# Designs tried in a protein design run: peptides against a protein of PDB entry 4PN1. Part 141

Target 1, 261 residues: chain A of PDB entry 4PN1
Amino acid sequence: KIEMNFLNKPIVPDTTKVISNFLTHYLITEPVEHVEIEAKLGTLIDLETQNRFEFPVMNETILNPEFNLRTRFESDMTASEHKYLNEFLNQAFRDSQKPGRLPFAYKHTKQVDLFYETEDNSRDKIRVSKNQSDNQVLACVKKRRVADLFLYCPNDAFDIRISISDELPVSMPSGNQQPSLTRLKDRVGYVHQEIKIDLTKTTQNDPVYDTTERHELEVEFGNIADLRDRAQKAKDGMEAPLFRRVQLFMDNVRILRREHS

## One batch from the design tools (peptide; made by RFdiffusion4, then SolubleMPNN)

Design b1_p22_1_s4 (from b1_p22_1, 11 letters changed)
Fold by OpenDDE base, seed 3:
Structure b1_p22_1_s4 (fold): chain B 261 residues (1-261), chain A 22 residues (1-22)
Amino acid sequence: as target 1 above (261 residues)
Amino acid sequence: RLVSSFPQSFYDEINELIKKLL
């Protein structure tokens, strides 16, 4: 007979606890109404060296937001890395269709995002998303970044930014307004156990840098209502459901950040 | 880079959690 440990009970890693607490704050304590919670793969860059940040740790580490580490996060990756991840996820999708597994769902979307200035001169722009094929309006929102939590991952290909955002539905801009920015998005989405994994190729015209392509991978909680319920239970003293969900999320992130071409 | 908005209550919660883990 084998037991998990000398208590024969699951234990919760401190990483899971810290992230769970972070999420609970913005789900329950100071709740964001239209919350989006996602992790992006990228690189922590040291502003002084312009190289990948180096910290004296040997494994995945949540950076303490109380300290200014003079870093920036770059969510871009190479086309080769992005392609590799796409192939990896395609294989994972296929494998999940086998008997006895929980299957992935798959969706490919091509959209255009139009950004408009707000009448109140807010820094936040209105984003109108349309289907690229038929110009059907998919969404009209004002997105505000609320908080970021950074994970330095010295042993993996990517570092991680977990972001809390508020996506406020807003009215369509007036017909007389011109977009300040247009962005094309080619997105392939994979959903497994209500966790969304999106590979996004973004094309935009920049007056300084000409046409640029960006390659991003994001992992998102697909069921916010359930997550909020779990967070509330955690506040009420039952933490296990939240911990399990966060652990699942982070395990998916950990799988992805280890992959490279 | 967008600067995160972290209220003091967030830091307090994190710090208390850390203390419990140590």
Scores: peptide ipSAE 0.008, ipTM 0.286, DockQ to the pose 0.238
Fold by OpenDDE base, seed 4:
Structure b1_p22_1_s4 (fold): chain B 261 residues (1-261), chain A 22 residues (1-22)
Amino acid sequence: as target 1 above (261 residues)
Amino acid sequence: RLVSSFPQSFYDEINELIKKLL
């Protein structure tokens, strides 16, 4: 007979606990009403060197948000990396359709995002998303970034930003307001076990921005109600369901950030 | 094949625990 350890009990990595606690705070303790929770692949850039930041660590490390590390997060990758990840996910999709597996769902969306200034001059812009083909309004929201958690991943192709956002549905901008920013998004979405993986090519049509095209990959919790339920159970002393869900999420993130062309 | 940070045995035990407690 094999035992898991000398206690013969499951052991949860500290990373999972830290992330779980982070999520629990914004799900339960100070709940965000229209919460979006996503991880983006990218690079932590040292503001002084403009290169990838170098920390004296040898593995995945959650950075303490209390410290100003003078970094920025670039949620971008090369076209080749993005293409590789798309091909990788396509193969994963195909493999998941086989008997005995849980299948991916797949969706390809082309949309335009129009950003508008708020009447109250809030820092947060209103985003109107429309279908690119027929201009049907898909969403109108005001997204507020609530919190970020950064993971430095020295052994992987990408660092990670986990973001808590409040995506508040709002009314359409009134009158003849012109968008301050327009983005074209070509998004390929994969869903597996209610975890959403989106590959997005974003074309910026505002000449103010230096980067015309961005390539992003994001992983999102697709069932917030379930996650909130799990977080509540964790607060009530049953942490296992939350830890499992966070582990699933992070394992998907870890798979993706290790893949590169 | 990439391995999960948690071994399959962990998931199995968690699932069993959940089934037992719920």
Scores: peptide ipSAE 0.005, ipTM 0.296, DockQ to the pose 0.025
Fold by OpenDDE base, seed 5:
Formats: structure tokens, C-alpha cells, sequence
Structure b1_p22_1_s4 (fold): chain B 261 residues (1-261), chain A 22 residues (1-22)
């Protein structure tokens, strides 16, 4: 018989603790009411070199947000990488349907996002989302980016940005207002154990800038109420449920960021 | 300009599987 360690108890990875604390802050301490929590795959780019940021670490590292590293995060990948990930997730979907497994759910959505400036000239835009097929309004929100946590992943194809956002439901913009930005989204979504994995092809038409096309992969907590409950328990001294949920989330992210064509 | 969709084969594969599961 072997034991896990000299205490014979599970050990929580430091990454899990840091992320858990980060989430707890915006779930409980300074709670975001309509919180969205997602991880995007992408690349940390050094603004000076315009290449992938190089940090003197050998493994997954959460970057300290207190330091200005002069980086930007590009939440994009090549069409080839995106295709590969789609095929990978399709296979994972198939495998999950086998007896003894928990199945993926699948959803395909096509929507149009219209962005409007606010009357108060706030930095945050109003987003009206519509179904592409019938132009039915799906949502009208003001999305505010609250916080980011960046993971530099030198051994993997992608770096990670974990983002906290507030998606505040708002009234529709006035009928006389024109969108400042239009975004078309083709999204395939996979859900496993209430973790959402979305592959999105985005075409964005900007009145000033050329049309941009992006290929994104995002991983999102699908049950915020449960996560908030876990975070509250953690704040009250019982951290294990939160740690387990964060561990699950991060393991899914880790699987995906290692995959590329 | 409309977004280019994923290859239809990607959707078909999943859809076929879903149909089999129903």
C-alpha cells in the first residue's frame, strides 16, 4: 500500500489556490452581480518584440497583475489550430457518450452582436445579441471587464487569460443609435460537468478598421450559482469544494492548451 | 460579410451521433 504523502492527504496545487482566491474575491468579497468567468486560449505578446512573451520560468505560471510586463493578450489562433481543436473536441464528445462516462452536451449557435456606445460615453459598450437566422434579440447587456489573470504556459501551445466580467442586463439602445461595431459569431459549444467549452469563429466589421476574423476557444464556468456557493464556503473556512471545482476547470483548460495542429 | 462556418462535416458528425443517442 502506498500513501499520497506523509500526511496521506490530498494536496492542493498552488495554482488552484491562487485562482480560487482570485475567484472568491469577485464572487464574494467584492461580488460581481452578473459575473461571467472564462478562460481564453491565446498568446501573451511582448509589446516590445511583438513576439510571444518570454519569462524565465519552465512551467505554467500565473503572472502577478501588479507588474506591468508590457504585454498584450491575443485571444486568437490559426484556422488550422481551431479546426484541430474542433476535431479534438468532437472526438472527446464521442468518447464521452460511451457507457460509464459523463456525456458532453453540444450546441451550435450563430449570432450577431451589435455594439453601441453609451450615452454617458462610458468605456463599456452595450451589446445587443441577435440570432442570425431570425434576427431575434437574445440579449442586451453592458459587459464590463472587471479583472484578468494571465497564465504563461511555456510548455504549451497557448497561454491563458482568465477573465472576470460583469454582464449587466440593460435596456435596448435608442432606435436612432447606430452600432459602432458589428460582430458575427459562429459558435460550437461543448458542455461537460457544467464547464462550457466554446469554439468561435468571429467576423468583425468596424467602421474604421478593416474586417477582422478571429478563431477563439474559451472555457467558462457554466454554473455560477454553484461556484458562488463554493466560494462562500471557502470564505467560511471550507475550501475543498471550491478547490475541486477550480481544479476541474483548470484541468480542462490544460488539456486544451496542449492541443494544436 | 458573413462568418465562414465550420466545415459541415464537423456538424454532421456530431449531429449524426446525437441522432443515434436519441
Amino acid sequence: as target 1 above (261 residues)
Amino acid sequence: RLVSSFPQSFYDEINELIKKLL
Scores: peptide ipSAE 0.019, ipTM 0.423, DockQ to the pose 0.013; fails the geometry check
Fold by OpenDDE base, seed 1:
Structure b1_p22_1_s4 (fold): chain B 261 residues (1-261), chain A 22 residues (1-22)
Amino acid sequence: as target 1 above (261 residues)
Amino acid sequence: RLVSSFPQSFYDEINELIKKLL
C-alpha cells in the first residue's frame, strides 16, 4: 500500500493557493461585476535586452507584482506554433469524443472588432464586435484591464499572463463616429468542462507597419458564476472546491504551454 | 495547510491525461 505522504492527506500546490487568492480578491473582496478571467500564452520580454526575460528560478514562478522587473508581455506566437497547437487541440477534441470521456465542444467564429474613442478621452475604448459575414452586432463593450498576474515558465515554450478584465456593456457609438482601429478576428474555440481554449488569428492595419497578423492562444473560465460561488465558499473556510477548479484550469494551461512545433 | 476534502486521485487522473496528450 502506498500513501501520498506521512499524514496520508492531499496538499495544495503553492501556485494554486496564490492564484486562488488572486481570483478571490476580484471575485469577492473587490468584485468586478462583468469579470473576464483569462490566461494568455506569450513571452515575458526584458525591456533592456529585448530578449526573453531571464530570472534566477528553475520552474514555474508567479512574479510578485510589487516589483518592477522592467518587462513587457507579448501575447503573440509564430504561425507555426499556432498551427501546431491547433492540430494538437484538434486531436484532443477527437480523442475526447470517445466513450468514457467528457467531450470537447468546438466553435469557429469570424468577427470584426471596431474600436472607438470615448468622449472623456479615457484609455478605455469602446469595442463593437460584429459578425464578419453579415455585420450583425455581437457585442458593444468597454473593456478595462483590472489586474494581471504573470507566470515565468523557464522550462516551457511560453510564459503566462493571467488577466482580470471588466467588460462593461455600453451603448453603441454615434453613427457619425469613426472607428480609430479595425481588427479582424478568426477564432477557433474549444470548450472542455466549461474552460474555453481559443486560438485567435488577428489581422490589423497599422499606419506604420501596414497589415500585421497576430497569433494568440487564451484559456478562459467559462462559468464565472460557478467560480464566484467557489470563491465565496473559500472565503467562508471551504477552499477545496476553488482549489480544484483553479488546479484544473492551470493544468490545462500547463499542457498547452509545454507544446511546441 | 493540508486540504483533505479532495483525493490525490484528482491529480493522478490529470497527470495520466497529460501523459496521453503529450
Scores: peptide ipSAE 0.000, ipTM 0.280, DockQ to the pose 0.031

Design b1_p22_2_s1 (from b1_p22_2, 9 letters changed)
Fold by OpenDDE base, seed 2:
Structure b1_p22_2_s1 (fold): chain B 261 residues (1-261), chain A 22 residues (1-22)
Amino acid sequence: as target 1 above (261 residues)
Amino acid sequence: MKLSEEEKELFKKSSAVVGPPK
């Protein structure tokens, strides 16, 4: 008979604990009311070299946010990388429809985001999201970036940014107000066990500059209420449910970033 | 609040993200 370890008990990886604590802070300790929690695939860029950041580590490492490493995070990828991940997820979707598996769900959305300045000229703009097909309003929010946690992944094609955002529902801007920015989003979303994986092509039209296109992949917690409940339980001394959910989330992220490597 | 003609053209020209067949 084989035991897991000398205590014969499961052990939680440090990464899971650190991320869980990070999430718990913004779910429970200083709660964000309309919280969105997502991980984006991208690249940590060294501001000095303008190349991918280099750190003397050999595996996935959470960077300490207390230190300014003079980096920026680019959440963009090439069209070819995005296409590859799209094909990969399509195959994963198909495979999940087989007997004995939990199936993916998916949806395809073409969306327009209109950004408006606030009356007080606040940094946080109002975003009105609409379906292109029927011009129905999907959301009207002010999105505030609350916190980021960066994972440097030297063995993979992508680094990871985990972001906490507050999406505050707000009233529609005045009908006479013009948007300061318009973005078109073509998004395919995959959902598995309430973890959302979104491939998004974003097109931005600038009247002064050429049209810019961005390709992003994000992984999001699809059930915030459940996650908040798990975080509360963790604060109350029962950490296992939170750790399991975070582990699931991170494993999906790891699969995606490794696949292209 | 309606899409401009330019925005409509951008959508038309934009290559779609492709999901799995239904």
Scores: peptide ipSAE 0.071, ipTM 0.656, DockQ to the pose 0.013; fails the geometry check
Fold by OpenDDE base, seed 4:
Structure b1_p22_2_s1 (fold): chain B 261 residues (1-261), chain A 22 residues (1-22)
Amino acid sequence: as target 1 above (261 residues)
Amino acid sequence: MKLSEEEKELFKKSSAVVGPPK
């Protein structure tokens, strides 16, 4: 007979606990009302060397936000990497349609984001998101970045930024106001067990600056209400449901960040 | 508000994300 360990009980990795605590803080302790929680694949760049950050660790490591490591995070990848991940996810989708599996859901969205300056000249812009196909307004929000948690992943193609954002619904800008920035998003979304995986090509047209293109992969908790419930239970002493959900999320992230061409 | 012709052109120049076969 084989047992999991000498207690024959599941053990929760420290990474899961740290992330769970991070999420619980912004879900329950100091709750963000309209919270978005996502992980983006990218690269931690050392500002001094302009190369990928190097830290004396050999595996996935959550960086302590209390330390200024003089880094920036680039949430971008090459077109070839993005294509590879797209093909990988397409295959994962196909495989999940087989008997005995939980299927992916798939959605292709072409979206336009229009950014408007606020009357108070705050740094936070109003974003109006529209579906390109039917011109329906999907959202009108002010997005505020609340907190970030960075994972340095020396053995993988990408590092990870987990972000807590507040997407505050706001009224539409006045009809006479012109957008300061336009972003076109071509997004392929894959949903599995309420975890959203989005591949996005973004074209940004700035009237002042040159057009820029980005290739992004993000993983998002698709059911915030459930996650908040789990976090509340964790605060009340029952941590297992939250840990399981965070583990699922992180395992999906770990799969994706290892894939590269 | 509809996409401008310029925006449409920019979108066409960008490579599309490809989904799984139908």
Scores: peptide ipSAE 0.053, ipTM 0.637, DockQ to the pose 0.013
Fold by OpenDDE base, seed 1:
Structure b1_p22_2_s1 (fold): chain B 261 residues (1-261), chain A 22 residues (1-22)
Amino acid sequence: as target 1 above (261 residues)
Amino acid sequence: MKLSEEEKELFKKSSAVVGPPK
């Protein structure tokens, strides 16, 4: 007979607890109404050295937001890395279609995002998203970054930023207003157990600089209502459902950040 | 809304990501 531990019960990793508490704060305690919760793969850059951040830890570590580490997060990867992840996810998709598995869903989307200044000159811009195929408006929102949680991952190709955002639906800007910025997004999306994984190529034209391209991978909670329900239960003393969902999310993130060409 | 020349150019760009075979 083998047991998991001396209590013979599952134990929750501290990372799961910390992230769960972080999410619960913005889902329940100080609730964000139109909340988006995503993890992006990227690199923590040391502002002093302009190299990848170095910290005296040997494994995945949540950085304390109360400390100024003099870092920036670059949400980008090389085209080669992006292609590798695309192929990896395509294979995962194919494998999931086999009997006995839960299948991935797949969607390819192409859109243009137009950014407009607000009438009140607020810091947050209005984003109008249009379908690239027919120029139909998909959304008009004002997105505010509420909070970030950074994971330093010294053993992996990428570090992680978990972000809480508020996407407030707003009225369309005036017809005579010109966008301050335009971005093209070419996105392939994979959904498994209501966790969304998106590979996005973003193209941006700058009047001063040449056209720039970014390659991003993001993982998002696809069912916020369910997550909020789990968070509420956690506040009420039943933490297991939330912990399980956060663990699932983080395991998917961990799989992806370890993959590289 | 009027499309800028930049927007028109962006719309002409091809897909850069590939999904699984259908």
Scores: peptide ipSAE 0.048, ipTM 0.621, DockQ to the pose 0.013
Fold by OpenDDE base, seed 3:
Structure b1_p22_2_s1 (fold): chain B 261 residues (1-261), chain A 22 residues (1-22)
Amino acid sequence: as target 1 above (261 residues)
Amino acid sequence: MKLSEEEKELFKKSSAVVGPPK
């Protein structure tokens, strides 16, 4: 007979606990009303060297936000890496359609984001999102970054930023206002077990800089209500449901950050 | 507000993300 360990019980990795506590804070303790929770693939850059940050660890490590490590996070990748991930996810989608599997859902969207200054001169801009095909307004929001948690991943192609944001619905800007910035987004979205994976190509014209392209991959919790319920149960002493959901999320992130051409 | 022709052209020149076959 084989057992899992000397207690013959499941054990939760410390990483899962740390992330779960981080999420619980902004779901329950100091709740963000219109919360968005996502992980982005990117690179932690050392501000002193301008190279990838070198931390004295040998595996995935959550960085303590209380310490100033003099880093910045670049949520971008090369076109080649982005293409590879796209092909990888397409294959994963196909494989999931086979009998005995839970299928991916897929959606392709072409979107225009228009950014407007706020009347109160707040740092947060209003974003109006429109469908490129028919100019239909998809959303009008003011997005505020609330908190970040960084994972340094020395053995993988990418580091990870987990972000808590407040996406507040707001009224449309006045008709006489001109957008300060326009972004074109080509997004391929995959959903599996209510975890959303988005590959996004962004094109924007900067008045100061030349036209820039960005290639991003993000992983998002697709069911915030369920996640909030799980977090509440965790606060009440039942942590297992939250841990399972966070573990699922992080396993998907871990798969993706290892893949590159 | 609609995209300008210049913006549309710039968008076309960039690599597109591609979904799986139907």
Scores: peptide ipSAE 0.062, ipTM 0.632, DockQ to the pose 0.013

Design b1_p22_2_s2 (from b1_p22_2, 8 letters changed)
Fold by OpenDDE base, seed 5:
Structure b1_p22_2_s2 (fold): chain B 261 residues (1-261), chain A 22 residues (1-22)
Amino acid sequence: as target 1 above (261 residues)
Amino acid sequence: MKLSEEQRKAFAESSSVVGLPE
């Protein structure tokens, strides 16, 4: 007779618990009203060496936010990596349409983001997103970065930043205001089991910097209400639903970051 | 706001890299 362990019960990975607690804090304890929770693939850069950060660990490791490691996170990847991931997700989409699978949903969006300074000169800018084809306003928000959790992934091509943001809906800027920044986005979105995976190519014209292109991959919780419900249950002593959802999210992230390894 | 010619070109170039084939 074989059992899973001496309790003969499933065990939750420590990473799942840590992330779950992190999310619970900003969902329940100090709730962010218009919360966005996403993971970005990128690279932790050591500010001293300007190379990828090196930590004396051999596997996926959540970095303690209490320590200033003198790092920055670069969410950019090469065009080749981005293309590869796009092709990979396209294939995953096709495979999911087969009988017996849960299908992906797909959306291709081309939009323009206009950034406006706030009257109070706050660090947070107002972002107006418009559909490029018909100039329809998609969103007008003031996005505030609330918290980050970094995963150092020495065995993979990418490190991970999990971010908590507050996307506050705001009124449109006055007609007399000019955008301080314009960003063109070409985004393909894949949704599977309410986990959203976005590949975005961004072109940004900065008055100070030359035109920059970025290639980003984001994984987002698509159902915040459900996640908040799960987090509340976790606070009430029923952790399993939250752990399952976080595990699903992280497994998707892990799949993606390993593809180019 | 209308896109400049440069922005339109850049966007067109960026669009060639991303997407699900039809």
Scores: peptide ipSAE 0.091, ipTM 0.603, DockQ to the pose 0.013
Fold by OpenDDE base, seed 1:
Structure b1_p22_2_s2 (fold): chain B 261 residues (1-261), chain A 22 residues (1-22)
Amino acid sequence: as target 1 above (261 residues)
Amino acid sequence: MKLSEEQRKAFAESSSVVGLPE
């Protein structure tokens, strides 16, 4: 007879606990009303060397936000890496359609994001999103970055930023305002067990700078209400449902970040 | 198992790559 451990019970990884506590804070303790929770694949850059950050650890490590490590996070990858991940997810989609599996959902969207300065001169810009095909307004929001949690992943191609944001619906800018920035987004989205995986190609035209392209991969909690419920239960002493959901999220992130390793 | 029309459509769309070079 084989047992899991000397208690013969599941044990929660410390990473899961730390992330769960981080999420619980912004879901329950200091709740963000229109919360978005996502992980982005990218690279932690050392501001001194301008190379990938090097820390004396050998595996996935959550960085303590209380320490100033003098880093920046670049949420970008090469076109080749992005294409590979797209093909990988396409295959995962196909495999999930087989009997006995839970299927992926898929959606391809093309939109334009227009950014406007606020009338009150606040730091946060208003983002108006429109469908590229018919110019229909999809959303008008003011997004505020609330908190970040960085995972240094020395064994993988990418590091991870988990972000808490507040996406507040706001009124459309006045008709006489011009956007300060315009971005075209071509996005393929995959949803599995209410975890959303987005591959996004962003094109930005700047009058001063050449057209820039960015390739991003994001993993998002697709059911915030359920996550909030799980977080509340955790605060009430039942942590298992939250831990399971966070573990699922992180396993998906881990699969994606190591594909090029 | 035969895919639904919705699944077939999703499959067809998923076969494409987002504006990336070949």
Scores: peptide ipSAE 0.041, ipTM 0.473, DockQ to the pose 0.014
Fold by OpenDDE base, seed 4:
Structure b1_p22_2_s2 (fold): chain B 261 residues (1-261), chain A 22 residues (1-22)
Amino acid sequence: as target 1 above (261 residues)
Amino acid sequence: MKLSEEQRKAFAESSSVVGLPE
């Protein structure tokens, strides 16, 4: 007979605890009302060298937000990396349709994001998202970045940014107002166990500058109400449900960042 | 507000993400 350890009980990785505490703060302690919680794959860039940041660690490491490491996060990847991940997720989708598995849901969306200045001249712009085909309004929000948690991943192709954002629903801008910026998005979305994985190609056309294209992969908690409930239970002394959900989220992120390594 | 013809054309001419096979 084999046991898990000398206590014969599950043990929670430290990474899971740290992330869970981070999330609990913005779900329960100082709650963000319209919270979005996502992880993006990208690269931590050293502002001094303009190369990938180097830290004296050998594995996945959560960077302490109390320290200014003089980095920026680039959420872009190459077209080839993006294509590879897309094909990988397509295969994962197909495999999940087999008997005995929990299936992925899939959605392909082409949308346009229109950014508008606010009347109060706030730094946060209003984003109107529309379906590209029929111009139907999908959302109108003012997004505020609340907090970030960075994971340096020396063994993988990508580093990770976990972001807490507040997506406040707001009224549509006036009909005579012109957008300051327009972005076209081609997005494929995969949902498994209420965790959303999105691959997005963004095209930005500028009348003065050449067209720029960005390739992004993001992983998002799809059920915030459930996550908030789990976080509340954690504050009340029952941490296991939150830890399990965060572990699931992070395992999905780890799979994706390892795949192209 | 509709996309301009130029924007629609640019979007249509851009390569799409890899969708699921039919």
Scores: peptide ipSAE 0.057, ipTM 0.608, DockQ to the pose 0.013; fails the geometry check
Fold by OpenDDE base, seed 3:
Structure b1_p22_2_s2 (fold): chain B 261 residues (1-261), chain A 22 residues (1-22)
Amino acid sequence: as target 1 above (261 residues)
Amino acid sequence: MKLSEEQRKAFAESSSVVGLPE
């Protein structure tokens, strides 16, 4: 007979606890009303060298936000990396349709995002999203970044930024306002067990600079109400449901992070 | 297990890659 450990009980990784506490803060303690929680793949860059930062660690490490590490996060990848991940997710989708598996859902969306300055000159812009095919308004929101948590991943191609955002629905800007910025987005979205994985190609036309393309991969919690319920239970002393959900989320992130490595 | 019509449609759509260079 084989046992898991000398207690024969499951143990929660420290990473799961730290992330769970981070999420609980913005779900329950200081709750964000229209919260969005996502992880982006990218690179932690040393501001001094402009290369990927080299931390003195040998595995996935959550960086302490209290320290000024003089880094920036670039949420981008090459077109080749993006294509590879797209093909990988397509295969994962196909495999999930087999008997005995939980199936992925899939959606392909092409949209245009129009950014407008606010009347109060706030730093936050209003984003109007429209479907490219019929120009239907999909959303009009003011998005505010609330907090970030960074994971340095020395053994993988990408580092991770987990972001807490407030996505506030707002009224359409006045008809006389012109957008300050326009972005075209081509997005494929995959949903498995209420975890959403999006691959997005963004094209931005700059009047001064050449057209730039960005390739992003993000993983998002698809059921915030459930997550908030789990976080509340955790605050009440029952942490297991939250830990399980965070573990699922992070395992999906880890799979994607390792695939091109 | 037969795929639903929605799943079949999703499968067909998933076979494509977002317009990245080959």
Scores: peptide ipSAE 0.039, ipTM 0.481, DockQ to the pose 0.014

